# Designs tried in a protein design run: peptides against a protein of PDB entry 3EFO. Part 50

Target 1, 262 residues: chain A of PDB entry 3EFO
Amino acid sequence: SQLADLYKSCETDALINFFAKSAFKAVLHQPLKVIREILVNQTAHMLACYRKNCASPSAASQLILPDSMKVLPVYMNCLLKNCVLLSRPEISTDERAYQRQLVMTMGVADSQLFFYPQLLPIHTLDVKSTMLPAAVRCSESRLSEEGIFLLANGLHMFLWLGVSSPPELIQGIFNVPSFAHINTDMTLLPEVGNPYSQQLRMIMGIIQQKRPYSMKLTIVKQREQPEMVFRQFLVEDKGLYGGSSYVDFLCCVHKEICQLLN

## One batch from the design tools (peptide; aimed at target 1 Q62 L65 H254)

Design b2_p19_6_s4 (made by RFdiffusion4, then SolubleMPNN; from b2_p19_6, 10 letters changed)
Fold by OpenDDE base, seed 3:
Structure b2_p19_6_s4 (fold): chain B 262 residues (1-262), chain A 19 residues (1-19)
Amino acid sequence: as target 1 above (262 residues)
Amino acid sequence: PISAESLQKILEEIDAALA
């Protein structure tokens, strides 16, 4: 059917780009609550329509997503949790305005990375390999107190350090003896020159490559106050100011779909 | 309510897609 073909041809990244720009434009003339409700309703309607018209009959308890829109809920939740739509107090008005304007001009690839950051476990780096480590889901559950992670969303870059991160890696990256000695005020990594440092710098360079904006590096120590800013980029977790975890959002979407179909 | 198996399947599929 034409409808089935439409869903098969849909690209989540393009849809999110569209929804983001539409929502961010609407911020100027509609309440944020209304905008968020519209986005949720649109998501539910699209998925309900797919289930009704394209999917095989299944139990009501099953959530069925088309392949082309498999990750739509993930990105939609990220959009809903963005500071522009949530108006989080920890973000300045200027920053929110800045992000709004940036997204309004972002291409599909840029917006995709912006809403769902890349989170890399750099403590697992193989200095003999030129391959990037596999990204992990943006959730605290994927972090480790013994680990070091690099997060990037095209605008910001964070180096997160667990409280029990290996001293050897700390020495390798920062040329200091321990976690406590790391200066979080620095925005550039020192030129230590060892293989691990070089590998990390290479990775950072690759991430920065093809990005229109230079990402400022923020070094974050676990359990320090600035970590709260970093945690806001763990988009699959529950937000501090009304944002749902991804799991909760899926449940919410499922309920909305069921309501539409019943 | 979404079934546990359905949720798990979706999470796994998304995990694969976002990896």
Scores: peptide ipSAE 0.362, ipTM 0.888, DockQ to the pose 0.869
OpenDDE base, seeds 1, 2, 4, 5: peptide ipSAE 0.050, 0.112, 0.136, 0.210; ipTM 0.696, 0.778, 0.795, 0.830

Design b2_p19_7 (made by RFdiffusion4)
Pose (drawn by RFdiffusion4):
Structure b2_p19_7 (pose): chain A 259 residues (1-239, 243-262), chain P 19 residues (1-19)
Amino acid sequence: SQLADLYKSCETDALINFFAKSAFKAVLHQPLKVIREILVNQTAHMLACYRKNCASPSAASQLILPDSMKVLPVYMNCLLKNCVLLSRPEISTDERAYQRQLVMTMGVADSQLFFYPQLLPIHTLDVKSTMLPAAVRCSESRLSEEGIFLLANGLHMFLWLGVSSPPELIQGIFNVPSFAHINTDMTLLPEVGNPYSQQLRMIMGIIQQKRPYSMKLTIVKQREQPEMVFRQFLVEDKGGSSYVDFLCCVHKEICQLLN
Amino acid sequence: LHLVSEHKEGDHWVFTLES
């Protein structure tokens, strides 16, 4: 009968999986604007209830989120930015209908990765003694012109290359000497390489491991290339609203529920 | 509104916001 126990026991990934499927089913029944509004208001409602009933007294300039829901807003914003709940500019209806379908079948492990892609820094890789590098937030702010990154959501796998990308790596991977020597339209498996091209292939394998669909590799050269597609998967950035924007929005309506 | 900081108190997270 205590609300504190309800919140202390929640799982964001499980909640996100439900909201996503619930919203994606509703796409075939209600205006998308109506669906997004329900999502945002339900999010503000859950947090406002915790604030007025469980949270110890704190200043109004603060937005209080339970531990169980620490990353719930970030993921909820990712759902709202997803092309299924978004619109016309680019992204075919065939792409929307397809993604809407893929999510309806997903388990928790799949939906977690689908809505928050895994960004791995490759240029800072420890040679032959690896075990998959630490992940980095899904934002352009964590990309370096000197860096090479791996981005996966379970369906797509992007190998991102910066402009000042070390030629040493571009050689040990693409077997070509320089950055401007790579052609994106040749997105096939590169072998050779002794320390790196192997250590990279190693992590590309480990990533695919538990994943049902074999991911489509897409190489992205930084500055003005196909990168526009890649930017979509940096879900923390604005690309809908940014993570911070959404957080700023939820607080407004949580306050509107004046308490 | 903008985010000033983030910290933890007890069993919840606090996000400090300003206009």

Design b2_p19_7_s1 (made by RFdiffusion4, then SolubleMPNN; from b2_p19_7, 9 letters changed)
Fold by OpenDDE base, seed 3:
Structure b2_p19_7_s1 (fold): chain B 262 residues (1-262), chain A 19 residues (1-19)
Amino acid sequence: as target 1 above (262 residues)
Amino acid sequence: LKVVSERREGDSVLITLEE
């Protein structure tokens, strides 16, 4: 059907860019609560239409997404959890204004990365491969105390170190003997010169390539105070300021779809 | 509700939710 073809051709990243800019424009004239409700409603309507007209019948307990929109809910939740759309006193007007302006000028690729960061398990790097490690979902559940992860959202770059990170990797990256010796005040990795260090630098270079902004590197140790800032970028988790987890949002969307169709 | 499974079926992705 024509409708089925439409869903197949849908570009979720473009939709998110559109919704973000539309919502951020609306902030000037509409209450934040209303804007959030509209976004959720629009999401539910699009998916309800698919379920009704394109999808095969399925159990009521199942949320059905077209393949082209499989990541729409997670990105939408990220948008909803952005500081621009949150009415919290902890967020300054200046910060909201700043991020609003940033997003208003972002292209599709920029906004995609901004709302959902890349989280790379760099402890799994193959120094003989030119391939980047596969990104993991932005959730604490995907981290490991034994792991080292690189997070980037186009504006910020974080190198997160588990408390039990392998000493050999720590030595390879920082040229220090242990986790405790890592200086988190540094914004540049040392030039160690071994294959692992070079591979990591290459990855960082690739991530930075063709990005409009230079990403400052922040070194983060697990269980130290600065980790709290890092955790804010784990967008699938529950938000610090009352935003839903990805799972909670899925449930919310599912409920609304059911209400539309029943 | 929680996500208990996720699978592909044709051009769709099915996410099963349970209490």
Scores: peptide ipSAE 0.468, ipTM 0.916, DockQ to the pose 0.910
OpenDDE base, seeds 1, 2, 4, 5: peptide ipSAE 0.451, 0.467, 0.453, 0.458; ipTM 0.913, 0.916, 0.913, 0.915

Design b2_p19_7_s2 (made by RFdiffusion4, then SolubleMPNN; from b2_p19_7, 11 letters changed)
Fold by OpenDDE base, seed 2:
Structure b2_p19_7_s2 (fold): chain B 262 residues (1-262), chain A 19 residues (1-19)
Amino acid sequence: as target 1 above (262 residues)
Amino acid sequence: LKVVSVSREGDSVLIDLEE
């Protein structure tokens, strides 16, 4: 059917870009609460329509997503948790304005990365491989105290270090003997020159490639105060300012869909 | 509600939810 074809051809990244720009434009003349409600409602309506008209019958306890929209909820949740759409006084007007303008000028690829960062387990790097490590889900549950992770969202780059990250990797990356010796004030990795360091720098270069902004590197040690900033980019987790986790949002969307179809 | 399982059926992704 025409409707089925529509869902098959749908591109979530394009939708998110559209919704983001639409919402961020609306911020100027609509209450944030209303904007958030509209976004959720639109999401639910699209998915309800699919369930009703395209999907095979399924249990009421089962959320059904078209393949083309399988990541729509997670991106939508990220959008909803963006500072531009939050009413918290802790977020400065300047920050909201800044991010609003950034997103308004982003293409589809840029906004995709912006809303859902790339999180790479670089402690698993094979220095003999030219392949990038597979990205993991942006959740604390995917981090390891023994791991080192690189996070990038097109604007920021973080190198997160677990408290028990391997000393040999620390030495390889920073040329220091231990976790405690890492200087988190640096914004550039030292030119250590070993294969691991070179590989990491290559990966960082690839990530930076063709991005419109030069990403500032922030070194983050686990359990240090600056880690809180990093954690805000773990977008599948619960937000600092009351935003839902991905799982919670899925449940929310499901309930709304059910309400629409009852 | 929590996510119990994720599966695929044809062009659909199925997410099982449980309280």
Scores: peptide ipSAE 0.382, ipTM 0.909, DockQ to the pose 0.926
OpenDDE base, seeds 1, 3, 4, 5: peptide ipSAE 0.368, 0.176, 0.375, 0.371; ipTM 0.908, 0.801, 0.909, 0.907; seed 3 fails the geometry check

Design b2_p19_7_s3 (made by RFdiffusion4, then SolubleMPNN; from b2_p19_7, 9 letters changed)
Fold by OpenDDE base, seed 3:
Structure b2_p19_7_s3 (fold): chain B 262 residues (1-262), chain A 19 residues (1-19)
Amino acid sequence: as target 1 above (262 residues)
Amino acid sequence: LKIVSERREGDSWLIDLEE
């Protein structure tokens, strides 16, 4: 059907970009609550339409969506959780204005990365491989106290270190003997010169070269205060200021779809 | 609600949810 073809041809990243810019424009004229409701409704309506007209019958407990839109919910949730759309007093007007302006100028690829960061388990790096490590989902559940992770969203870059990260890796990256000796005030990694350090630097370089903005590196130790900032980029988790987890959002969308179809 | 599984079936993506 024409409708089925439309869903197949849908570019979710472009759609997210559109929704983001539309919503961020609307904040000037509409209440945030209304904007959020519109976004959720639009998401639910699109998916309800697919379920009704294009999808094969499935169990009521299943959420069914076009394969082309498999990441739509997670990105929509990220959009909804953006500070621009949150009405919390803890978020400054300046921060909202800043992020609003940034997104309004972003291309499709930029906004995609901005809303859903890359989280790379660099502790698993193969120094002999030319491939980037596979990204993991942006959730605390995917972190490991024994791990080291690089997070990038096109604007910020974080190097997160677990409290039990291997001393050999710490030494390889920072040339210090232990976790406690890492200086988190550093904005650049030292040039240690070993293969692991070189590989990490190469990865960071690749990530940076593909982005229009220079990303400042922030080194984050697990359980230290700056980790709170880092955790805000774990977008699938529950937000600090009332944002839903990905699972919670799926529940919300699923319920709304059911309401639309029943 | 939690995600039980996710998979592709044809042109659709299925997410199994349970409370």
Scores: peptide ipSAE 0.621, ipTM 0.938, DockQ to the pose 0.834
OpenDDE base, seeds 1, 2, 4, 5: peptide ipSAE 0.611, 0.620, 0.608, 0.609; ipTM 0.936, 0.938, 0.936, 0.936

Design b2_p19_7_s4 (made by RFdiffusion4, then SolubleMPNN; from b2_p19_7, 12 letters changed)
Fold by OpenDDE base, seed 4:
Structure b2_p19_7_s4 (fold): chain B 262 residues (1-262), chain A 19 residues (1-19)
Amino acid sequence: as target 1 above (262 residues)
Amino acid sequence: LKVVSVRREGDAVLIDLAE
């Protein structure tokens, strides 16, 4: 059917870019609550239409997504959790204005990365490989106390270190003997010169080269205060300011779909 | 509700939800 073909050809990244810019434009003349509701409703309507007209019959307890939109919910949730769309006093007007302006000028690829960061397990690096580590889902559940992770969203770059990060890697990256010796005030990695350090720097360089903005590096130790900032970029988790986890959002969307169809 | 399983079937992704 024509609808089926439409869903097959759908580009989620383009949709998210559109929704983001539309929502951020609407902030100027509509209440944030209304904007959020519209976004959820639009998501639900698209998926409800698919379920009604394109999908095979399935159990009511099952959420059905077209393959082309399999990541739409997660990105939509990220959009909804963006500070621009949150009505929290903890978020300054300046920050909202800043991020709003940034997104309004972003292309499709930029906005995709902005809303859903790239999280790379650096501790698993193969120094002999030319391939970037496979990104993991942006959730605390994907972190490990023994791991080192690099997070980038096009604007910020974080190097997160677990409390039990391998000393050899710490030494390789920072040229210090232990986790406790890492200076988190630094914004540049030292030129250690070993293969691991070089590989990490290469990865960081590759990530940076693909982005229009220079990303400042923040070193984050697990269980230290700055980690709270880092955790805000774990977008699949529950947000600090009331945003839903990805799982919760899926459930929310499912309920909305059911309401539309039943 | 929580997600209990995710699978692919044809051109669709099926997410099983349960309380």
Scores: peptide ipSAE 0.356, ipTM 0.910, DockQ to the pose 0.933
OpenDDE base, seeds 1, 2, 3, 5: peptide ipSAE 0.349, 0.348, 0.151, 0.337; ipTM 0.910, 0.906, 0.784, 0.904; seed 3 fails the geometry check

Design b2_p19_8 (made by RFdiffusion4)
Pose (drawn by RFdiffusion4):
Structure b2_p19_8 (pose): chain A 259 residues (1-239, 243-262), chain P 19 residues (1-19)
Amino acid sequence: SQLADLYKSCETDALINFFAKSAFKAVLHQPLKVIREILVNQTAHMLACYRKNCASPSAASQLILPDSMKVLPVYMNCLLKNCVLLSRPEISTDERAYQRQLVMTMGVADSQLFFYPQLLPIHTLDVKSTMLPAAVRCSESRLSEEGIFLLANGLHMFLWLGVSSPPELIQGIFNVPSFAHINTDMTLLPEVGNPYSQQLRMIMGIIQQKRPYSMKLTIVKQREQPEMVFRQFLVEDKGGSSYVDFLCCVHKEICQLLN
Amino acid sequence: SLDYFEELADENMDFFLEE
C-alpha cells in the first residue's frame, strides 16, 4: 500500500520496453501527436506523483527523479526522437514500418540497446589484452577529430572516422595509408592487421554475440560524408529535442501539476 | 536554471555508466 515500495522496485528498461511497444501499437490507431502527448504526460505524471508523495522536501528549482527512474527521461526522449513516432523529412515509410515491427518483438536487452546505442572509442584501444572498451555517451560531444568510434544499436554498426584520424590506425585497419584514401562505398570486412585490425574485429564480434540480426556495417568519414545518417544515432543530441531540452520540458509540466 | 539541468543530466548519465 506504500508508494515508496512501488517506485523503489521499478526497472527503467522494462518500463521503456512497455512504453515503446504500447506507443508503436497505438500508431495504427491514433494521431502520433496524441501518442507522444500521452507518453510525455505519463512521464511527468509518474515523476510528479513521486515528488508530491515520496521525495523528502526540496527546492522547487529542482527536479527529483527516483534511482529506479534516473535514466528513464533520457530513454523516453530517445523513444520520442525515434523515426516511428516522428515524421516525413527523410526516413521512408518502409523504414518506419520496419522499425515499428522489429521493436514489437524485442526483449528488454534488445530495446535497451535499440533506443540507446553503444558508442565505443576505438583509437584509445588497449592492444591485445582487450575486453571491449568502456562505452561513451551518445552525443557528438564525445567524438574527437583524432578518434575512431564504433556505434551499434543492434541493427546498424557504424565505424566513425575523424578527419585528423591517426594514419597509423587507418593503415593497421583499412590497409591504406591515409584518411582520404578510404572509400565509404567499400564497407566490406577488412582483415590483415596484426595488433589492431584484429583487436577491432574482436570487439565487433563480441558486440554481435547476443544480437539476433547480423548488423549492417557502415563506415563514416567525418566531415560532410554520409555522416548525416550516423548523427541520428547520437540520441542524446537534438539531431526532436535534446536530452536536456526534454528534461527541461518534463519539469515544466511536473510543476504544472502544481505541487 | 539551465546550469542546474545540465548538471543533473550529467549526474544521471554518470550514475548509469557506473552501473

Design b2_p19_8_s1 (made by RFdiffusion4, then SolubleMPNN; from b2_p19_8, 12 letters changed)
Fold by OpenDDE base, seed 3:
Structure b2_p19_8_s1 (fold): chain B 262 residues (1-262), chain A 19 residues (1-19)
Amino acid sequence: as target 1 above (262 residues)
Amino acid sequence: SMEQFEEQLQQMLDAFLAR
């Protein structure tokens, strides 16, 4: 059907860009509550419509989505958790205005990374490989106290260090003997000159080169105060300011879909 | 079911992140 073809050809990245810009434009004239409700309803309706009108009869018992639509909920949740759509006093008006303006000018690729950051387990790096490590899910559950992770969303870059990060890696990256000696006020990694340091710098360079904005590096130690800022970029987790975890959002969307189909 | 839905999305997301 024409509708099935439409869904198959739909690009989630383009959709989230559209929804983001539409919502961020609407905040000027509509209450945030209304905007959020519309976004959730649209998501549910789109998915329900596909299931109802495009799914094969043999698969009627399960929600089978085209590949391009499978990640729509996670992006939508990220959008809903963005500070522009949150009416929390802890978020300054200036920050909302700033992020709104940024997204309004973002292309599809930029908005994709912005809403769902790359989280890279750099402690697993093979210094003999030129390949980037595979990204992991943006959740605290994917972090380890023994690990070191690089997070980037096109605007910010974080180097997160577990409390039990290997001393050899700390030495390799920072040229200090232990976790306690790491200076978190640094915005640049030292040029230590060993293969691990060079590879990390290369990775950071690759990430930066593809982005229109220069990302400031923030070094974050686990269990220190700045980690709270970092955790806000773990978009699949429950938000500090009332945003749902991805799992909770999925449950919500699923319930709405079921209601629409019954 | 919710489980099937989550599984499908999880698989897609993993593939997406691995690109």
Scores: peptide ipSAE 0.041, ipTM 0.685, DockQ to the pose 0.509
OpenDDE base, seeds 1, 2, 4, 5: peptide ipSAE 0.033, 0.028, 0.019, 0.075; ipTM 0.680, 0.674, 0.455, 0.707; seed 5 fails the geometry check

Design b2_p19_8_s2 (made by RFdiffusion4, then SolubleMPNN; from b2_p19_8, 13 letters changed)
Fold by OpenDDE base, seed 1:
Structure b2_p19_8_s2 (fold): chain B 262 residues (1-262), chain A 19 residues (1-19)
Amino acid sequence: as target 1 above (262 residues)
Amino acid sequence: SKEEFEKLLEEMLDYYESR
């Protein structure tokens, strides 16, 4: 159908950019509660419309997403969890204003990475490969105490180290004998010169490439206080300041879709 | 339903990475 073709051609990243800018403009004139409700309703309506007009008959209990829109809910949840759309006293007005202005000037590619960070398992690197490792979902459930992960959202870069990270990797990256010896105050990795270090630096360089801002590197040790900041970027998890997990969000959207179709 | 959601999430991730 003509509608099906329209949805297939839909660029989700462009839609999210549009919704983000629209919502962030609306915060100046409308209550946050209303804006959040509109975004959720729009998400449900779009998906319901697709299911009604494009999808083949299926069980009512199943949520069917078009291929081009499969990532829409996750990005929408990230948008809803952004500090600009949260009414919490713990978030300063300055921070909200800053992030609002940043997003208002972001292009489609930048906003995509901003709302859903790239999380890479660095401990799985093959020094013989020039390819980037496959990203994992931004959730604590995908982390490992034995792993090392790099997270980037276009503005910030984090290197997260599990408490049981391999000493050989620690030596390769930091040139120190153990996890305890890692200095988390550094904002640059040392140039150790071994293949693993070089590959990691290359990956970081690729991530930084074509980004308008230089990403500050923060080294994070598992179970230390700075890890709390890192966890805020695990966008699929429940937010510290009232944001829903992605699973919970999907459940809410699914219920609304069912109500619209019923 | 949990498995279905997990599968959906993986599909979404794959789609995201393919772009």
Scores: peptide ipSAE 0.036, ipTM 0.680, DockQ to the pose 0.551
OpenDDE base, seeds 2, 3, 4, 5: peptide ipSAE 0.021, 0.022, 0.027, 0.024; ipTM 0.598, 0.582, 0.628, 0.600

Design b2_p19_8_s3 (made by RFdiffusion4, then SolubleMPNN; from b2_p19_8, 13 letters changed)
Fold by OpenDDE base, seed 5:
Structure b2_p19_8_s3 (fold): chain B 262 residues (1-262), chain A 19 residues (1-19)
Amino acid sequence: as target 1 above (262 residues)
Amino acid sequence: SMEQFQELLDEMLAAAEAR
């Protein structure tokens, strides 16, 4: 079962990479509207096949759409929300070109993390455990004012701090007495030396070890201006530049599915 | 049906969380 799961996961990762590179190549020759429509239609087609087979009592849906493919739509939405596929005047040509080139050179694993970041609840860390905390979905709804979260996408790392983060954790991580005393200009965590600090550093190290690029750390305080940048990485939420939330995206895809099946 | 879609949605969301 583990091998099967691994195989299925690999296929999904490869597909995301393929779709990303294909779309980002196509932007040079085709209108963005057309590219976006193709991606949506592709997603709808895949889900339509799944739905059709699941509705049939005699059909084995697993043969057509593996379980790993269930996560494909969320990644497709993330791809659609990437600045390369958005025609917004707020996005500079240089930024678009930069992001395009980054993805065009990314491997399968890198692109997977890039499009859907890892978001970890650091405030729940067990200092006695060597295991990473379970990742949460990249949405504001999963954050807590009392929580501390680490987000990584292979290029950037953010440590997000709720306004009501526990002072003891603040002290443990930053060696300051309160949230207000945290300097957000720092790009490195201090070596405080306590178990909590050590555990956090270990986690950050583990995340970094699997990536080819050194991730810059940004400290983000809730309700401060820089949080807006952080929120752009909460990919399941509505995008700043017109990108849909994941739920809204699925609703859109559902309409397309209905058209395909009727 | 909408119910079937909701079920699929829930499955996909659950899978996303398990990533």
Scores: peptide ipSAE 0.048, ipTM 0.683, DockQ to the pose 0.405
OpenDDE base, seeds 1, 2, 3, 4: peptide ipSAE 0.020, 0.020, 0.025, 0.020; ipTM 0.605, 0.600, 0.619, 0.549; seeds 2, 3 fail the geometry check

Design b2_p19_8_s4 (made by RFdiffusion4, then SolubleMPNN; from b2_p19_8, 10 letters changed)
Fold by OpenDDE base, seed 5:
Structure b2_p19_8_s4 (fold): chain B 262 residues (1-262), chain A 19 residues (1-19)
Amino acid sequence: as target 1 above (262 residues)
Amino acid sequence: SMEEFERLLDEMLDAFLAR
């Protein structure tokens, strides 16, 4: 009953924060399998209610989900893919403990960004515009070899460069003639001073604003070893440690929804 | 269908990101 009231009154950001903290508390005294099953079942139930309301407005439904709840599945999948809820030997106990403590202390805004990073197409910037570029889906399918992307999750910041990134943008950001000349060991962008560089720095500043922790910047070149670390933050893709892609997760949830509605 | 459901969720997510 209390949970049902939460579904009606809270935005998706608040709901995922609640689920994350609840699950991460439960790991101390319940099996991971049970916790994951509960989360999947909750997702299925919420979506089943949504589908029922949309497909048959006349049908008696005690739960009317707000539009913001429609994006809950993607966050739920991200939560399920977190190392705290994965039983993999490759994940150390220390890493699990660290991630757990981080999330347990996060506010609503921080947890939202943590589970679903902001991915910005920097190569599309208009230097005359004061608006941030529209974020894209956190998937490799949305990257471009000709593009430059900034990713931030509140703790880490990555600047990803495609192998065919425009030389003029590389020159503008790094003051070097080509992709090959970019030094990926740097943790700070050079102050080149041109409008493009200034705008990028401004965007980074906006992202950093009001965050409790300073995000370390990592420069990532496509097809180099550090790109693997970057790809772990593309949360809609298949996880390194057995987490499902968003598409696969939806397929799983859909099956459960069908069972609930039958 | 599953495809229709996926498309709907994708559209909603895109709208969310554009917000």
Scores: peptide ipSAE 0.098, ipTM 0.728, DockQ to the pose 0.423
OpenDDE base, seeds 1, 2, 3, 4: peptide ipSAE 0.085, 0.065, 0.050, 0.080; ipTM 0.737, 0.715, 0.703, 0.722

## One batch from the design tools (peptide; aimed at target 1 I64 D67)

Design b2_p20_3 (made by RFdiffusion4)
Pose (drawn by RFdiffusion4):
Structure b2_p20_3 (pose): chain A 259 residues (1-239, 243-262), chain P 20 residues (1-20)
Amino acid sequence: SQLADLYKSCETDALINFFAKSAFKAVLHQPLKVIREILVNQTAHMLACYRKNCASPSAASQLILPDSMKVLPVYMNCLLKNCVLLSRPEISTDERAYQRQLVMTMGVADSQLFFYPQLLPIHTLDVKSTMLPAAVRCSESRLSEEGIFLLANGLHMFLWLGVSSPPELIQGIFNVPSFAHINTDMTLLPEVGNPYSQQLRMIMGIIQQKRPYSMKLTIVKQREQPEMVFRQFLVEDKGGSSYVDFLCCVHKEICQLLN
Amino acid sequence: SEKELLMTLPNGVEVIVEHF
């Protein structure tokens, strides 16, 4: 009968999986604007209830989130940014219908990765003694002109290359000497390489391991290339609203529920 | 329970996480 126990026991990934499927089913029944509004208001409602009933007294300039829901807003914003709940500019209806379908079948492990892609820094890789590098937030702010990154959501895998990308790596991987020497339209498996092209292939394997669909590798050269597509998977950035924007929005309506 | 500062937003709103 205590609300504190309800919240202490929640799982964001499980909640996100439900909201996503619930919203994606509703796309075939209600205006998308109506669906997004329900999502945002339900999010503000859950948090406002915790604020007025469980949270110890704190200043109004603060937004209180339970530990069980620490990353719930970030993921909810990712759902709202997703092309299924978004619109016309680019992204075919065939792409929307397809993604809407893929999510309807997903387990928790799949939806977690789908809505928050895994961004791995490759240029800072520890040679032959590896075990998959620490992940980095899904934002352009964590990309470096000197860096090479791996981005996966379970369906797509992007190998991102910066402009000042170390030629030593571009050689040990693409067998070519320089950055401008790579052609994106040749997105096939590169072998050779002794320390790196192997250590990279090792992690590309480990990533695919638990994943049902074999991912489509897409190489991205930084400055003005196909990168536009890649930017979509940096879900923390604005690209809908940014993570911070959405947080700023939820607090407004949580306050509107004046308590 | 304890409260931890997560971040400060541009509008000055502080985002706090309450731990149990």

